# Peptides against a protein of PDB entry 2AUS, part 22

Target 1, 323 residues: chain A of PDB entry 2AUS
Amino acid sequence: ADIKREVIVKDDKAETNPKWGFPPDKRPIELHIQYGVINLDKPPGPTSHEVVAWIKRILNLEKAGHGGTLDPKVSGVLPVALERATRVVQALLPAGKEYVALMHLHGDVPEDKIRAVMKEFEGEIIQRPPLRSAVKRRLRTRKVYYIEILEIDGRDVLFRVGVEAGTYIRSLIHHIGLALGVGAHMAELRRTRSGPFKEDETLVTLHDLVDYYHFWKEDGIEEYIRKAIQPMEKAVEHLPKIWIKDSAVAAVAHGANLTVPGIVKLNAGIKKGDLVAIMTLKDELVALGKAMMSTQEMIERSKGIAVDVEKVFMPRDWYPKLW

## One batch from the design tools (peptide; made by RFdiffusion4, then SolubleMPNN)

Design b1_p28_1_s1
Fold by OpenDDE base, seed 1:
Structure b1_p28_1_s1 (fold): chain B 323 residues (1-323), chain A 28 residues (1-28)
Amino acid sequence: as target 1 above (323 residues)
Amino acid sequence: SEEERKKLREEHEEIKEKVERYLELAAL
């Protein structure tokens, strides 16, 4: 969800050199693609892997990856990270998801009872991953953040549901049907959100991508393909952020851990063990890493490893070595 | 090359047709 995170400033005098780096809005089109993520409207039918393969073919890319599998029959929001951004999908795996689902009941149930029982499924639920999932089949708790009933037509219940990553809507619907006493199945499912990616003006089809690629390559019009590709920084908007000094950027880009002196500002509420995004003062993604300190420890301490750097995205030469 | 552009266009149209077939099958 869009948790507005408070920003704590540790160094209010820190400036950034405008000549260093490539802010998301200043990347040449080729570089923008290299560090891009598509908010794809996945069609129903193909696998998420087939769709990623098609995007690679359409855009002439060597590598891409998706931000969380949709089943073949499931449509909607599939973030596809491109080229050098491919590894940013790791930020999207733990992100919350939203779906619109059509549940078909196997018997007649009063509307008031449907509404009451579905409300009881908000909060923590026990699930077992389906057999077809690559996820290890263990019983686990998952959070249902909200259920919003959109429409009830006899035995058909259209609803919006916000869930923790790796919640299975098919299993949720099955359990709702059992609780109603009549049984139910999932008739239709669309994913409407995957972390920071939602149904908005950035959502594009495979047809759009083909057309926009041709406008760029044949007509010299880059605006459409530029708009169709989000900067990789979009894929980390939901993460807690740490902004670093220009003098720390090159070290982190070389895979050095972030130390406390390099921090300019940071989000509140970082806990030890959290996945965090390390950003420049120009909101460029340098790296993902594991917080080794809380926000409070990063404020109070003068030294130590703040972030264990796990995934570097920024090229090593965008910022000079200042050590 | 012009031949490479032609081949790429043909490949793109094949992708569009595959997507359309999937959309048709999902509407049934």
Scores: peptide ipSAE 0.323, ipTM 0.852, DockQ to the pose 0.929
Fold by OpenDDE base, seed 4:
Structure b1_p28_1_s1 (fold): chain B 323 residues (1-323), chain A 28 residues (1-28)
Amino acid sequence: as target 1 above (323 residues)
Amino acid sequence: SEEERKKLREEHEEIKEKVERYLELAAL
């Protein structure tokens, strides 16, 4: 979300037919839900899987998936992708995360020393995944983007931390405690951000979802449930984007790779191997794929495979086959 | 500014109160 990406236009004359597709802001409520992502405030206690199962029960859904596991005791931002959007969680797995954490120190440490040592943990850290992780327990480097100390009360340190995906805050706190010489543990943790999803007006509770579902189904009031569900396009806002011609949309929606002639505009700074979002000129998500060219190569070349299409989201019938 | 520092402190207290409420709930 915070990475402003320049947009390079290749075809300034490219127009889009207003009758084709369903822009994120113009989907009927049922279609909006089918292509939706909830910015859920996960309560402490339940597993992320239990919460996803509750959402499916509340909203009468067949499928849903979460944008990255929160532990049972961890609260806060849990993106839950619905129905046809379920696979968009793949875009959220590599996304940066922010947390507010309470660290309890096992001994007394001067505040100035706490501040100095915690600042040294900004940058690259070495972590080992916990036993409960589905990930193979190998040492790995992770980035800590920032640490902001909010409060120090004796042995209790409240701090905000921005981290690379799959950084373990419990392990970070353990290492900070070792560096302070007294030891420490994680007393509390809340996730305040998961890529484009943060604590804002779009954050909803399970209680809100219950109430809003009833307002829709019993009272005919669509507004609340519509606001509680974000379009799946929200879940890709942090990715580099490639916008394509209307004539290319149906081919990509059928799983064809994106070729250079189909590109209308694209973000600067795409590298070969990057995960990219393929968008229509109406900002509809067509597919996720792997960039096979850089931005510069996509500008300079007249032909070739620009994106290897990995996951199609758009239905095959939203745009006509022009191929 | 002093106003920006005051606002930041108020935001920190709101976050603290949220975290404290979750600690209380997680201790039950």
Scores: peptide ipSAE 0.033, ipTM 0.536, DockQ to the pose 0.057
Fold by OpenDDE base, seed 5:
Structure b1_p28_1_s1 (fold): chain B 323 residues (1-323), chain A 28 residues (1-28)
Amino acid sequence: as target 1 above (323 residues)
Amino acid sequence: SEEERKKLREEHEEIKEKVERYLELAAL
């Protein structure tokens, strides 16, 4: 998520009509909800599916989906995409995660040895998925981006860990305990980040959502529910972006592939096969797709398919057909 | 309707109570 991507301008004269589309900051409240993502503080106890079901009941919604399962006992950051935005969770599933974990050691270990051994678990680790996972129990590599020890109190080790999607912290702690020679278990776990969603002013509880819904429906106060729901564009901030001409928007919204002439600007470092977000010049999400060219090929070529469009989000009527 | 609003409020309070029970059980 924190990778700054350079923006390369291909057409510096491209303008956008202010009458077309609905920029993320200017959506009416009903439309904002239809294209929303909640940065939910999941309570410990319920499943991620129960929590999504409750959000649908609270907000009177037909559809919602979450950006990556938290186990029942695990609290913290659970992105929940709403209604028309539901499919944006596909961008969040592969995103990096951060956790704060409490590890309990089954024996006494010198602090210097704890620090040294935990540092060896930064980088590529070999994991086997747990028995209860829907994932095939094959050995796989996962990246640990960083381990930051916050506190050591005797046998209790509080640490922050940044990991690749589908890294099992319980299994990491088990392997750390084996490497220390005493064994260990996961006492507590909280997720503090899921891609672009983190513990910040946008984090809300289920209680907050109930209260904010009532302030809107009973008192006519939209401010709270508007702040509690992020635009779906938040859920793609970590992806490489391609910004397109107004004349290309309606075609992509109808499911046409993006061709090179439609590109106004794009991020550097796109590779063939990358998941990319197709954006309007007003930073509205049109679609997700697979890059069929690199950034360099999209700059140098005058024609061809730049993006294979996989998931359309933009309604077909927000921009006129200009073909 | 007022009945639909009342039912929705009752469902919201049931959700709050379920969350509170889970928080109590997690603090033990």
Scores: peptide ipSAE 0.303, ipTM 0.843, DockQ to the pose 0.970
Fold by OpenDDE base, seed 3:
Structure b1_p28_1_s1 (fold): chain B 323 residues (1-323), chain A 28 residues (1-28)
Amino acid sequence: as target 1 above (323 residues)
Amino acid sequence: SEEERKKLREEHEEIKEKVERYLELAAL
């Protein structure tokens, strides 16, 4: 999420009609919910599926999906995409995660040795998925982006860890404990980040959602529920973006692939095969797709398929058909 | 209607109580 990508402008004269679409900040409350993502503080105890079921009941929704499973005992940041936004979670599954973990050591280890050994786990680590994982138990490499030790109290080590998606913190702690020679286990785990979603003012509880829905439905106060729900565009902030002409929006909204002439501006560093977000000039999410060209090819070429459109989010009628 | 609002309120309070009880049990 923190990767600032350069924006390359291909068409500096491209304008957008203010009457077309619904920018994230200008959606009526019902439409905002239909294209919403909740930054939920998942409590410890329930499964991520139970929590999603509760949100659907609280908000009277047909569909919702979460941006990556938290184990029952794990609390913290669980993005929950609502209704028409439900499939935006596919953008969050591959996103980096941050956790705060409490590791309990099974023996006494000098603090300097703890710090030295934990630092060696920054970078590429070998993991075996747990038995109960739906993932085949093959050895796999995962990236640990950083380990920040917050506190050491005897045998208890509180640390922040940034990891590649699908890194098992329990397995990391087990391997740290083996490297320390005393063994260790995961006592507590909280997820503090899932891609663009973090612990901030947008983090809400299930209780908050209950109260905010009540204020809207019974008291006519929409402000709280509006603030509790992020626009689906939040869920793609970490992706490379391609901004398109108003004349290209309806075609992409109908499921047509994005062609090079439709591009107004794009992020640098797009590679062929990357997941990209197709945006309007008003920063509305039109679709997710697979880049068929690099950024450089999209600049240099006058024609061709730039993005294979995999999932449309925008309704077909928000922009006029101009073809 | 006032009856629909009352019913919506009753359904919401029932959901609220269920969620509160569930969260209390999950915090234990």
Scores: peptide ipSAE 0.023, ipTM 0.384, DockQ to the pose 0.429

Design b1_p28_1_s3
Fold by OpenDDE base, seed 2:
Structure b1_p28_1_s3 (fold): chain B 323 residues (1-323), chain A 28 residues (1-28)
Amino acid sequence: as target 1 above (323 residues)
Amino acid sequence: SEEERRKEREEHAAIKEAVEAALAAAAA
């Protein structure tokens, strides 16, 4: 998520009409909620689905969805996309995750050996999904991006781990324990990151949401609930982006594929088949789609389908039909 | 209506209590 992507400008003269659309920072509160994502601190105990159900009740919502299941006992970062933004979770599901885990060793191991063995688990690991997962119990590879040992206290090892989506930390700890020769189990787990969502000032509790909704509805104070909800565009910050002309926005909002003439600027390093975010020049999310061209092809070509539009988020009426 | 606002407040209070109870049970 933290990789700054180069922006290549294709049309440096392209302007946007300030009267069209609703930039993420300019949405009325009701519209902000309709296109919102909560960076929820999921408490331990409830399922991710129960927590989503509570958020729907608290905020009087018809629809919501989460950006990747946390087990009941696992706390921390759970992005919850609201209402019209609900489908943005598809951008978060494949996103990298970070956890802080407490591993308990079943025997004494020298710290030097712990550090050495845990470092060997950086990179590609083989995992088997747990029995409770809806995923077929086939062996699969997953990437461990980094392991940072925070503390070693005898048999207790506190560590931070960055992983590919769908890496099972419980299974990782089990394999580390086997490699150490003593066995291990996961004592505690907290998710500290889900793609662009992390432990920061945007992290809110269910209690915060209860109180902030009350301040809005009873006291007319919008500030707290506005800050507690991120714009849906936050949920796509980690994706490569393509910015389009105002004249292309309404077509894409109607579900038309993005053609090359509609592109104003784009990120470098887009490959054919990548999930990309189609943005306005005001950084509004129009749609998610599959890149049908590389960045280079989108620059060099004068025509053709650049993006196969899969999910539209922007309403059809935010921009005028200019075709 | 005032009656709708009362019902919303009662529902909000019940949700708050349920969330607090669930969190207390999870911290135990």
Scores: peptide ipSAE 0.093, ipTM 0.747, DockQ to the pose 0.610
Fold by OpenDDE base, seed 3:
Structure b1_p28_1_s3 (fold): chain B 323 residues (1-323), chain A 28 residues (1-28)
Amino acid sequence: as target 1 above (323 residues)
Amino acid sequence: SEEERRKEREEHAAIKEAVEAALAAAAA
């Protein structure tokens, strides 16, 4: 999933005005929060919606949204996009996920057989969504990218699993248990990755947010709350990118579609219909949109609509109107 | 104002307590 995308340059002479926009690393704290995403360590117990409501209360926010539901009992990586960044979560919903799961077997199975059978579940699997899912209960294929067994203790199997978005680990464990012939259930589950968000130094708890907000508001210390919030651009790192001229930024920020002449550089391998991030030359997120051309068409053509702009994030006043 | 700051501190303290209580209840 971490395939480095090649960058193709169309205009090597394109410069950016340092006075325009607000690069992710240079936003004042209030603006950083307005365009922020928290890599939250969701505790077990509360719903993802309850946790988002807590973040809104803690940080005195009007709007927030999460990058993909975790069940109440599931802990770990929950990206929470803030205020003006709230809609960036749509980029995270289709992103791959990683989990650490504890599977309990309902009978004794030799370790060699456990390892062999679990390896067979790498690749395409057929799943039926659980009854409690808001998703229509149709059989569907999902990709298991990898399974890494961490520990086997008798009937308890701790494993890491990378999966396509909307793969049900509970259903995977049930099918593994059936394949082993003894049955199994999910004892514990933690999400360790959601697209570009993982367990790292950016992972913060609700307690951290409470304390860091206090340090900012009462003590005037911005450092902690600044580090606890990632720029919204983090939430699109996994998407193919198109970088645009300064002269095109204001038009896109007003909701105009991106035309081919506005492109400075772009990632290889964009297909028609792909979700793409439109970026400034300072790596600011302008908008999300649907590619109307492939990378190759965007290189070869001199004109036409390259991206149908669906969601604008950039304020209209960050760059001047040059049309 | 000083009164607005007092209210913000009181609200923050109440949020902290409520978060701690909710997390304690979820861990039980």
Scores: peptide ipSAE 0.111, ipTM 0.765, DockQ to the pose 0.428
Fold by OpenDDE base, seed 1:
Structure b1_p28_1_s3 (fold): chain B 323 residues (1-323), chain A 28 residues (1-28)
Amino acid sequence: as target 1 above (323 residues)
Amino acid sequence: SEEERRKEREEHAAIKEAVEAALAAAAA
């Protein structure tokens, strides 16, 4: 998520009309909610689906969805996309995750050996999905980006771990225990990051949401509920971006594919097949799509389909039809 | 209407109670 992507400008003379669209920071509260994502601190106990159902009830919403399942016993960062933003969660499913885990060892192991063996699990690991997973139970590789040991107290090992989406921490701990020769199990797990969402000032509880909704509806104070909801654009911060001309926005909002002439600027390092965010010059999310060209091809070519548009978010009327 | 606002308050109170009860049951 923290990858600073270079921005390549293709058209330095492109201007945007300030009267068109609704930039993230200028949305009325009702519109902000319609295009919102909550950085929820999921409590232990309920399923991720039960928590989403509670949020819909608390905020009087028709639709919501979560950015990646947490097990019932797992707490922490659960992005919940609201209403018209509900499908932005597809950008979060493939995003990296961070956890803090408590591993309990089934025997005594010297601290130096624990540290040495856990470091060997950084990189590519082979995992088998658990029985309860809807995923085909085939062996697959997953990336462990880093392991940071926070504390070792006898047989209890507290550690931070950054992982590729769909890495099973319970399975990782089981394999670490086997490598240590004594066995191990996962005692506790908290998710501390899901792509661009982390433990910060934007993290809110279900209790916070109940109280903030009450302050808005009964006391007329919108500040708390406004701060508790992030713009949907937050949910795509980790993706490569393509910024388009005002004249291209309405066509893309109607479901047309993005063509090369519509591009104003873009991130470096886009590959064919990448998930990309199509943005206005005011940093509004228009759509998600699949890149049909690399960044280099989008610069060098004068024509062709740059992005196959898979999901539109922007309403059709925010920008005028200019074709 | 005042009646709609009353119903919205009653519904919100019932949601708060249900969420608090569910959170208490999950923490036990």
Scores: peptide ipSAE 0.028, ipTM 0.633, DockQ to the pose 0.358
Fold by OpenDDE base, seed 5:
Structure b1_p28_1_s3 (fold): chain B 323 residues (1-323), chain A 28 residues (1-28)
Amino acid sequence: as target 1 above (323 residues)
Amino acid sequence: SEEERRKEREEHAAIKEAVEAALAAAAA
């Protein structure tokens, strides 16, 4: 998620009209909610679906969706996209995750050996999905980006782990236990990151949401509920971006594919087939789509389809039709 | 209306209580 992507400017003279659209920081509260994502601290106990149902009830919403299932017993970062933003979770599903896990060893192992063996699990690992997963139980490779041991207390090992989406920490701990020769199980698990969402000042509980909604509806204080909801653009911060001309926004908002002439600036390193976010010059999310060209092709070409638009988010009327 | 606001308050209070009860039951 933290990959700094270079921004390549294709049209340095492109300007944006400040009267068009609704920048993420300037949405009226009702519109902010309609295009919002909550960085929820999911409690242990309920399913991710139950928690989403609670959020819909608390905030009087018709639709919401979560940015990747947490098991009932697992707490922590659960992005919940609201109303018109509900489908932005598609951007979060493939995003990297971080967890803090407590591993309990089934035998005594010297600390130096624990540290050495756990370091060997950084990189590519082979996993089989658990029985409860909707994913077919096929062997698959996953990346462990990093393992940071936080504490070792006898048989209890507290560690931070960054992983590719769909890495099963329970399975990782099982394999570490096997490699140590004593066996191990996952005692506790908390998700501390889901793509751009992490444990920070934006993390809120269900109780916070109840109270903040009350303050808004009864006391007229929108500040708390406004801060508790992130703009949907937060959910695409980890994606490669393409910024487009004001004249191209309405067409894309109507579901037209993005053509090369509409591009003002773009991130480096886009490959054909990548999921990309199409943005206005005011950093508003217009749509998600599939790159049909590389960054280099989008720079060098004068025409052609740059992005196959898969999902529009922006309303059709935020920008005028300039064609 | 004041009556709509009262209903919204009663509904919100019922939601709060239901959330608290569900969380307590899930933590047990």
Scores: peptide ipSAE 0.088, ipTM 0.737, DockQ to the pose 0.400

